Peptides against a protein of PDB entry 5A53. Designs and how they scored, part 165

Target 1, 230 residues: chain A of PDB entry 5A53
Amino acid sequence: LVENVKQALFIPGQSCNKNLHDIMVDLSALKKPDMKRFNRKNDIHPFEDMSPLEFFSEKNDCSLMVLMTSSKKRKNNMTFIRTFGYKIYDMIELMVADNFKLLSDFKKLTFTVGLKPMFTFQGAAFDTHPVYKQIKSLFLDFFRGESTDLQDVAGLQHVISMTIQGDFQDGEPLPNVLFRVYKLKSYKSDQGGKRLPRIELVEIGPRLDFKIGRIHTPSPDMVTEAHKKP

## One batch from the design tools (peptide; made by RFdiffusion4, then SolubleMPNN)

Design b2_p21_3_s3 (from b2_p21_3, 7 letters changed)
Fold by OpenDDE base, seed 2:
Structure b2_p21_3_s3 (fold): chain B 230 residues (1-230), chain A 21 residues (1-21)
Amino acid sequence: as target 1 above (230 residues)
Amino acid sequence: ISFSYEELVESLKEALNADLP
């Protein structure tokens, strides 16, 4: 069974700046070979009109899209979009904080292109709060796809960690999500007991702190259709 | 010697419970 790996399309918006371009390049490198990038800026406002994104989804056969925009209100904004049947399923704005680090800020480590990451999520809200559940679902879908657990581990080279920055109460602003990428190093432990490998994690980047912006949630009908495995 | 999936996941969980750098 050829796993239908979801293809991603990275789109620079009209307001895309150098920082967003660099972030786009680095984040999209983790999605290779299942990634396309536009070289031209496109004037797209997904929360006003979604039709251009549906057109791009169909034309490029991409069920994942990332729109790169920046304004005074929404600085360094990455709008993550998922489609089902080339129609918008959900959207979320994730604004990158100014403290970001690029791959060039870390020690260059060799990696194999096309290996899937392991994910770790820190914070109970990833399982209980609707917004953080959407973020968890999105990132799993974006980088892991429909992978069976067993095949991914034979090629495990990197870990994506997502952490909710602190506790929050109902009605408070949602804490940022800390995005980190680590390379896994495994060592044989000769310690005579449980032959568990010793693991070391080395941060490889990019390092992104996401502020949560606007959200579009799927209709109940689209949720039901998307969960119907053909 | 390739570690089993289970061994890697267990060791990784232990490593991740330690403060990630």
Scores: peptide ipSAE 0.104, ipTM 0.719, DockQ to the pose 0.080
Fold by OpenDDE base, seed 1:
Structure b2_p21_3_s3 (fold): chain B 230 residues (1-230), chain A 21 residues (1-21)
Amino acid sequence: as target 1 above (230 residues)
Amino acid sequence: ISFSYEELVESLKEALNADLP
């Protein structure tokens, strides 16, 4: 079975600064080898005109894109885009808070490139709230792809944790999503007759707190088409 | 010793619950 791993394209926008570039580099490192990065800045405004992104999706054969922009209103903004048939499926702005940590801020742990991370989601809204459901779907799609081979579990080295920062009510601002990456260390546990592995998690970065921005939801027609293709 | 997916997920949930601020 040819694992149809979705390719990601990271695009520096015109307003991409050094910090956002560093974030881009570190986040994109988690998507290796299935990642491309543009070295040049591109003046793209996806909520005004999506056509350039559709063009890049097709030209680069990437169904995942991340546009890196920064402004006073939308500082450290990562616009995540998914395409279906090289047409925009959905988009979401995730703004990285200033408390971010880069991979260089953590102890350099060797990791094997190409192993799929396990995901953990903390917060009921990931299963109930449309925006958080989209975020969950996006990140699963971005890093895991569609195929979970059992072999990926045996090689599990990384855990991506996504946590909704607190509870919220209807009409309140959506809490940030706390993005954390851990290296999994497994030990044989001799305790208590259940041969459950003892697991230790070591944060490896990057550490990103995402503020939710603008969202583009897929058309009902595109949802139907995307679900019809196995 | 290959751990099952379920065992790893269970152990991971325990570890995450312990380390989550």
Scores: peptide ipSAE 0.198, ipTM 0.771, DockQ to the pose 0.080
Fold by OpenDDE base, seed 3:
Structure b2_p21_3_s3 (fold): chain B 230 residues (1-230), chain A 21 residues (1-21)
Amino acid sequence: as target 1 above (230 residues)
Amino acid sequence: ISFSYEELVESLKEALNADLP
């Protein structure tokens, strides 16, 4: 089953600023060609009314959406939305910290568009904690292109790294998620034993530290329907 | 020489662990 590549829609909210616009442009570049961007601001408040997002999902045939908003309480906020059957499946607010770096802050490297990134997740909570499990699922779903066979490994050029910033206990504030993008360079090792390739990682950007905000989780019924492979 | 996905992941984990402050 060739899973159809999920299309992403990037939406500037009414409070979208220059920094968020630049972040939107750079992050959306990683989703090319499977990405649309609105040029106009839209007054959308997804935690108050989800109906405008469902309308945009259907109208644009996009199962992934990112709403760009900023307020005093939620600065540089990227609300990631997934839909199933053009209905809201889940949402998560990820606020970009002020220490962000754009693609222009890194050495310009030529990359082939459409190659699948490798993912790395650092932190046990990505497999155990419900919020970090949702983040892991979201980013895999967002940047995972078409399930192509064995040929994808030979074309692997990019690594997306997501790290939970430190350990935490139950009841503590959730640590930030550090988002990093690297270009992979592999070299043949001449060592006569188990010849693991020598790998060099070159950061290419963007660099984003995500503070976790509000979350909407799917209903049990929607989870069941979304996992029904046709 | 095509590396397996597992070999690349292992080498990548080693590289990331070395560069993680």
Scores: peptide ipSAE 0.195, ipTM 0.763, DockQ to the pose 0.089
Fold by OpenDDE base, seed 5:
Structure b2_p21_3_s3 (fold): chain B 230 residues (1-230), chain A 21 residues (1-21)
Amino acid sequence: as target 1 above (230 residues)
Amino acid sequence: ISFSYEELVESLKEALNADLP
């Protein structure tokens, strides 16, 4: 069974800056080998016209896209797009806060390309709130792809952690999502009694705090069709 | 001794509950 690993396309927008480019490079490294990047800036406004993204989805055979833009209102904005049948399924703007860290800010550790990360989600809203449910679904879809039972065990080298930054009530601004990447180190516990391995998590980057922006939700019909395909 | 996936996951849950922001 050929794993239908979803391909990602990273698109520099017209307003893409050096910081966004660096973030794009580092985040896309986690999606290798299933990633393409455009080297040229493209003038795309996905919340005004989605047609260029649908065209790029089809032309590049990518069901995942990330548009990199920056403005005063939407600084360091990563628009995550999913397509189904090369039509827009959903979109979400995630703006990277200024406190971001690149892979170069962390200790260089050996990383094997193509291994699936483990995910951890901190915050009840990931299971209850529609926006955070979309974020959870998106990141699982983006980095894990389709679950194959067998490969998950032998290749666990890293963890992606997503945390909702604090509690919130209805009508309040949605808290940021803290994106963290850790390398897993397992040690034999020589200490008598605990059969469980000692695990050490080492942050490897990038470190991104995402502010939530605009959202496009899928139509009920597209949801139904997307769930019918195995 | 290859740790089972389950053992790694349990140890990871413990570690994540302890140290993750």
Scores: peptide ipSAE 0.214, ipTM 0.777, DockQ to the pose 0.083

Design b2_p21_3_s4 (from b2_p21_3 with F3Y F5W V9L K10Q G11S)
Fold by OpenDDE base, seed 4:
Structure b2_p21_3_s4 (fold): chain B 230 residues (1-230), chain A 21 residues (1-21)
Amino acid sequence: as target 1 above (230 residues)
Amino acid sequence: MSYTWEELLQSLEEANNADLP
């Protein structure tokens, strides 16, 4: 089954600023061609009323959405939303720290549009802690693209890296998630043996440190319905 | 960060096999 690639909709909120717009442009470039972007600001408060997002999901045929807002309490906030059957499945607020870097801050390394990324997740909590499991699931779902046979390794050009910033204990504030994007450089070793090519990763941007905000989790019934394999 | 080819292929396999909604 060629699962249809999930489409993403980027929505500037009423409080969207220039920095968030620039971040939105750069992050959405990684989702091309499977991305739509609104040019107009929309007054949406997803944790108060989810109905406008469900409407946009259905109207645009997008199961992935990103709302760009900024306030004193939630500066540079990217609310990531997933829908199932055009109903809200989950939401998470990821606030971009002020130390962000845009694609323009890196040497212009062109990546081919539509190539499947590789993923790396650094931190045990991505496999154990419910919030970091949701983040891992979200970013895999957002950027996985087409299910390709692993045989076409020649098409793998970039790595999305996510790192939990340090250790934490129960009841402590959740550490930031460090989002990084790298271009893969393979060097053929001239030595005629079966030596695996030397791989170098070159950062290409954007560089985003995400502070975790509010979360909406699906009901157990929605989880069961969404994970039903046909 | 340096990754081996095997580590990257494993991460891709894990991503392909991920149970997503």
Scores: peptide ipSAE 0.333, ipTM 0.899, DockQ to the pose 0.729
Fold by OpenDDE base, seed 2:
Order: structure tokens, then C-alpha cells, then sequence
Structure b2_p21_3_s4 (fold): chain B 230 residues (1-230), chain A 21 residues (1-21)
């Protein structure tokens, strides 16, 4: 089954500010063409009432949503939402630290819209810790795009890198997740032997450090239903 | 960060094979 590429909806909340708007524009540019943005602010509180998000998921045919809000307690907050059958599957608050950089802060490199990214995850907790497993799953689901055969390696242009900022022990605050985007530069080595292509990564933005906030996890029954291959 | 081509291809394979909802 060729699953259709998951569509994303970016929603400015009532408290959306200029910085969040700029971040929304830049992050959503990486999801083109599979992205919609609302131009109007919407008063949505997903951890109080999820029904408006389920309505927007169904009405816009989007299984991925990002709500942009900001408060004193939750500054520069991006709530990432996934739906299954237009019902909320999971949610996570990722607050952007003030040290963010926009695409305009980087040298404009030629970027082709709609190419599949490569992913790198740095930190053992992405495979072991429930919260970081959810983050890994979310970003893979958000940016994976079409299931293409690995044969079109020539079309690969960028890497999404996610790094856990340092080690942590049980009971400690969860470290931030460092989101980085790189353009891949491959050089064919002309040297006659084992042509290992030299790879250079050039940061293209945006640069986002995510502080983890509130989380909603699916019920075990919903997990079982969502992972049932038809 | 320096990655090898093999590491990036492996990460792409892992992403393609990820069990997603």
C-alpha cells in the first residue's frame, strides 16, 4: 500500500506572536507541498479541549497539525498533534528557545521543494525513553514524505538532525532536543581507488532548540488500531 | 558534524522502515 503523504496544517493560536509566525513559515517551508497554513488566529487549547483540532483535521484532511502559542509559562510553544481517523492520536509541546535562527540567518542555498530528507538522531534515549521515542516517531512521520526506493540517492539534498542536549538520569528534567537542517554536498573523489564520496553538511536552517512540555499519549487500543496494516 | 555516506543511507533506511501510526 502506497500510503498517501501525510498533510500538515499549521495553526496560529490566539497568542501567536511574530517570532512564532516566522518560525511557522520556515518550518512549514520544509513540508511543502504537503502543507496548509491558516492566516487567522484560532483560540484553541488542545490540553483542555481536543475537539476543535479533530474538526480541523477532518475538514482539512490533515493528520498532522502544529499549533503556535506563547505565554509566560509556555513561551514560543509549538504543539505538535497527530490524528488517526481524524481523532487525536498524540500531542507534544515543544517550546522553541530564544536562540533560534530563521532561514534568513543562513546563506541562501538552492533548495528543491518536495525532496525527501535524510534523518539523524543523536542520543540513545531516542530508542529507549518513551518521550524521545515519541519525538523521533513524530518527526519521522512529519517529514518522511513519500516512501521512495533508496535508488534515487541522487535526489537526496538535505538532512534533518535531532540531538538530545546532554545526558540525564531518572527523575531529572528532560534535556532539550536540538533541531538542525543541513544541505548535503557530495563530492565525487576523482582519485582512482575506493571512491568513498566525500560528504559535507552545510547548515541551512531553521535552527531550533526544543524544550519539552506537556504530552498526550494514545491509549493502548488506539496504538493497536493505528499500527494495524490493512 | 561529519557523517559518512553509509551512516546517512542507514538512517534513511531506518526512517523508511519506521513503524509509524
Amino acid sequence: as target 1 above (230 residues)
Amino acid sequence: MSYTWEELLQSLEEANNADLP
Scores: peptide ipSAE 0.312, ipTM 0.894, DockQ to the pose 0.736
Fold by OpenDDE base, seed 5:
Order: C-alpha cells, then sequence, then structure tokens
Structure b2_p21_3_s4 (fold): chain B 230 residues (1-230), chain A 21 residues (1-21)
C-alpha cells in the first residue's frame, strides 16, 4: 500500500507575530511540496473548540495542521494537530524558545525540495514516555513523506534530529525537545584503504528548542481505528 | 553529533516502519 503523503496546513493564529511567521516559513519549507499556508490570520483556540480545525482539515484535505499563536503564557506556540477521518486525533503545543535560529542564520547550502529526511531521536523517553512518544510519532508522520524503498539512497540529503534536553524524573517538568536539521555531506576518501564514506552533518536550520505545552490525546477507540491497516 | 551511514540507514528503516496513525 503506497500511503498517500500526508498534507500539512500551516495556520497563522490571530496572535501570530513576525518571529512565528518566519519560523513557520522555514519549518514549512521542509514539508514542501506537501504543504499549504494560510495568508490570513484565523482566530482559532484548539483546546477550547476543535471544530474549526476539523473543518479546515476536511476543506483543505490536510491531516496535519500547525497553528501559530503567541501570548505571554504561551510565547511562540506551535500547536501541532493531526486528524484521522478529518476528526482531531491528537494535538500538542510546542513553544519555540527565544534562542531559535532561522535558515538565514546558517550557511546557505543547496537543498533539493521534496527529498525524504532521515531522522534521529536522542533520549530513551522517545520510546517510553507517552508525551515524547507522541512527539516522535508526530514528527515522523509530519516529515517522513512517501514510503520509498530504501533503494533511493541517492535522494537522502538531510537529517531531522530531535533531542530531549537532559534527564528528568517522574513528576518533574518535561525537558525541551531540541529540533535540529542537518545536511548530509558524504566525502569519498580517495585514500586506498577502507572506503568508509565519511559522513558529515552540517546544520542548515531552522534551530528550534521546543517547550512542551498542552496535549490532547486520542481515545483508545480512535487509536484502534487509526492504526487499522486496510 | 556524528552518525555512521549504518546508523542513519537504520533510523530511516525505523522511520519507514513506524506505526503511525
Amino acid sequence: as target 1 above (230 residues)
Amino acid sequence: MSYTWEELLQSLEEANNADLP
């Protein structure tokens, strides 16, 4: 089954500022061509009423959405939303810390649009902790694109890296997730020994440190329905 | 962070095989 590439919709909220707009532009560039952006601000409060997002999901045929809002309590907030059957599956608030860097802050490297990223996840909690499992699932779902056979290795250009910032215990505040994007550089070593291609990762941006906010999780029934293979 | 090619390929395989909604 060739899974259809999930389409993303980026929605500026009413409180969307210039920094969030710039972040939205740069992050959404990684989702091209499978991305739409609204040019108009929309007054959406997903944790109060989800109905507008379900409507936008259906109307735009987008199962992935990102709402860009900012307040004193939730500065630079990216609410990531997934839908199943145009109904809200899950939501998570990821607030971008002020130390963010845009693509313009990095050395301009040639980047081919539409290439499948590789992923790296650093931190055991990505496999064990419910919130970090949701984040891992979300970012895989958001950026993996088409299920291509591993044979198209020639098309691999970039790595999305996600790191949990430090250790934490039960009941402690959840550490930030460090989002980084790297370009893969392969060097052919011409020296006659073991031709292990040296791989260098060069950061290309954006650089985002995500503070975790509010979460909506699917019902067990919705999980069962969403994971049914046809 | 330095990754080997094998580590990146494994990560790609894991991503391809991820159980996603």
Scores: peptide ipSAE 0.343, ipTM 0.901, DockQ to the pose 0.740
Fold by OpenDDE base, seed 1:
Structure b2_p21_3_s4 (fold): chain B 230 residues (1-230), chain A 21 residues (1-21)
Amino acid sequence: as target 1 above (230 residues)
Amino acid sequence: MSYTWEELLQSLEEANNADLP
């Protein structure tokens, strides 16, 4: 079964400000064409009542959602939500640090919309720690796009890089996740008859440092149902 | 960071084979 590309819905919350709107626009541009955005603010509090998000998931046929909110406690908060069968599967709050960069802050490189990204994950915790596993799963699920055969590698133009900001021990605050987007530049290297293409990565934005907030994890039953291969 | 083409292809394969809900 070729799984259909998961659709994303970006929702400005009631507390959405200009900076969050700009971040939303730039991050959602990476999900084109598989993205919808609401232009109106919606009063949604997903950790208090999830039912409005389930309704939006079903109504818009979107299994991915991002709620944009900001408060003194949770500044520049992006709540990422996944649904399974239009029910909440998982949620995570990722707060964008004030050092963010928009696409406009980078040299305008032509970005082809709809190309499948490559991914890089830096930090062992992405494979071991439950929270970082969820983040890895979420971003893979969010941006993987169409299942293309590896033969279409010539069309790959960008890399989504996620890095855990430093080491941490048990009981310490979880380090931020550094979100970076790079354009791939391939150069034909003439070294020694083996045309190993030299790859250069050029940052294109947005640049987001995510502080981890609240998390909702799926029930064991939902995990079992969601991972059932047909 | 410099990545090899092989490292990026491996990351794509891992992403394609990821057990996602």
Scores: peptide ipSAE 0.366, ipTM 0.904, DockQ to the pose 0.735

Design b2_p21_4_s1 (from b2_p21_4, 9 letters changed)
Fold by OpenDDE base, seed 2:
Structure b2_p21_4_s1 (fold): chain B 230 residues (1-230), chain A 21 residues (1-21)
Amino acid sequence: as target 1 above (230 residues)
Amino acid sequence: SFTWEELLENLQKAENAELPK
């Protein structure tokens, strides 16, 4: 069964500002063509009432959602939501630090819409810590696109990189996650022995440092149902 | 810097990742 590519819905919250709008535009550009955006602000508080998001998931046939809000306590907050069967599966608040860079801050490179990204995750906690495991799962799910066994090397143009900013111990605040996007440049190695192409990575944006906020995790039963193979 | 081999391995891992349906 070829699973359909998950569709994303970007939602401006009531407190969405210009910076968040610009971030939304740039991040959603990486999800084209599998993306919808609302043009109107919606008063949604997902950690108080999840019902509006479930409604939007069903009505728009989107299993991925991003809510853009900002407050004094949660500045530049991107709430990432996943649904299963149009019910909330998980949620995570990722607050964008003020040092963000937009696509316009980088040299414009030709980018083909709809190409599958490569991924890099830097930090052992992405494989061991529950919160960072959720973040890894979320971003894989968000950007993996079409499932294909055919790694057409010629079709691989960009890398999504996520890095945990430093080490941490139990009970300490969770370090930020550094989100970076690179264009891949491949060069044919003229040296006869090493058949592997030389690669260079050029940052293309956006550049986002995510501070981790509130999290909602699925019930064990929902996890079991969501991972059942038909 | 990432190697081409590392990127391909990461791509394969991403394809094999167990994600919610």
Scores: peptide ipSAE 0.533, ipTM 0.939, DockQ to the pose 0.870
Fold by OpenDDE base, seed 3:
Structure b2_p21_4_s1 (fold): chain B 230 residues (1-230), chain A 21 residues (1-21)
Amino acid sequence: as target 1 above (230 residues)
Amino acid sequence: SFTWEELLENLQKAENAELPK
């Protein structure tokens, strides 16, 4: 069974501002055509009551949701939600730092909508630390798109890069995650021996530095059910 | 700087990632 591409729903919260709206537009553009956006603000507090999100998941047939909120304590907050069977699987708050860049801040490059991204994850904690493992899982799940045969590498145009900002030890605050998007340029190297094309990465945006906030993790039973192979 | 080989390896890892259904 070719798993259907997961659909994303972007929801402006009651406290959504212009900056968050712009970030929402630019980030959601990377998820086209598998994306919906609400135009109306919705008063949703997912860590208090998850039921409205489950309702939206089912009603819109979206297993991925992003809630845009902002407060003094949680400025530029993007709450990423995943559902399984229209029930909340996991949630994570990722607050965008003020140094963000929009697509308009970069040179406009021709980009094909709907192409599968490549990924890079920089930092060992993406494979070992439970929070960063969840972030890695989330972004892979969010942007992986259709399963493709490795033979279709010719269609690869962009790279999503995620970097943990510096080293950290146990008990220290979790470093930010640096989100970057690059266009891949490949050059045929005529040098007789190494058949590998020379590549260049050009940043295309958006540029987002994520501060990690609150997290909801699934029960062990939900994990088991969500990973069952049919 | 990423190499093409690293990107392909990462792509393969992404395809093999255990994600919720």
Scores: peptide ipSAE 0.521, ipTM 0.937, DockQ to the pose 0.864
Fold by OpenDDE base, seed 5:
Structure b2_p21_4_s1 (fold): chain B 230 residues (1-230), chain A 21 residues (1-21)
Amino acid sequence: as target 1 above (230 residues)
Amino acid sequence: SFTWEELLENLQKAENAELPK
């Protein structure tokens, strides 16, 4: 069963500023064509009332949402929301650090719109720590796109890299997640042997360092329902 | 730096990831 590609809705919050708007545009460009953006600001507070997001999920048929807000406490905040059956499944606040880079800060490279990215995750916590497991799941889900047969690997052009910034112990603040996007360049090896092509990764942006904020996790029952194989 | 093999392995792992429906 080929699962339908999940659609993303980008929502400017009431406190959305120019920087967040630019970040939204650049990040959402990676989700084209499976992306919608609101042009108007919406007063949404997802950790106070989730009902408006559930309404938008259903109305726009989007199971992925990103709310763009900024305050003194939560500057450049991207709240990532997933729904299951148009009900909130999970939420996570990812605040973009001020050192961000936009696509315009990198060398313009030609890319095909709608290509599925490859992923790399750096840090053991992506497989062991509940918060980083959620982040991994979220970004895999967000950019998964269509299922591709291994035969179509030759068409893959983008790599999304996510790195946990440093080691941490129990009780310490969770390190930032470094989000990087690369274009994959493959070179045919001239040697007639079955040598794998040489690859080069060129950063294309955006460059985002995510500080982890508030999290909403699904109930065990919702987890069970959301993972049921038909 | 990632190898092509590592990227393919990561791709395969991503395809097999259990994600909410």
Scores: peptide ipSAE 0.428, ipTM 0.915, DockQ to the pose 0.847
Fold by OpenDDE base, seed 1:
Structure b2_p21_4_s1 (fold): chain B 230 residues (1-230), chain A 21 residues (1-21)
Amino acid sequence: as target 1 above (230 residues)
Amino acid sequence: SFTWEELLENLQKAENAELPK
């Protein structure tokens, strides 16, 4: 069964501002063609009532959603939501720090829409800590695209990099996650042997530093159902 | 700096990741 590419819905909340709109546009551009955006603001409070998001998931056939809100306490907040069977699976608040860069802040490079990204995750906690494991799972799920047998790596053009900003101990605030996007430049090495191509990474944006906010985790039963092999 | 091998390994790991259906 070729798993269908998960579709994403970007939702401006009532408190969505110009900065969040611009961030939404740029981040959603990386998800094209598997993305929808609402043009209207919607009054949604996912940690108070999840039912509107479940309704939107079903109505739009989107298992990925991003709610754009901003408040004094949660500035530039992107709530990432996943659904399973149009029910909320998990949610996480990722607040964009003020040092963000848009695509317009980088040199315009030709980018092919719809190509599968490569991923890099920097930080041991992505494999061990529950919150960072959820973030890793989320971004893999969000951007993985079509499942392909990796026979033709020549078509790979960009890298999504996620880095945990520093070390932390138990009981300390969770470090930010640094989101970066790079274009891959591959050069054939002149040395005629089986040498792997030299690669260069050029940042293309957006550049987002995510502060971790509230999370919602699925029940063990929902985890079991969501991972059942047909 | 990432090597091509590291990127390919990461790509393979991403393909094999257990994600919700």
Scores: peptide ipSAE 0.533, ipTM 0.938, DockQ to the pose 0.867

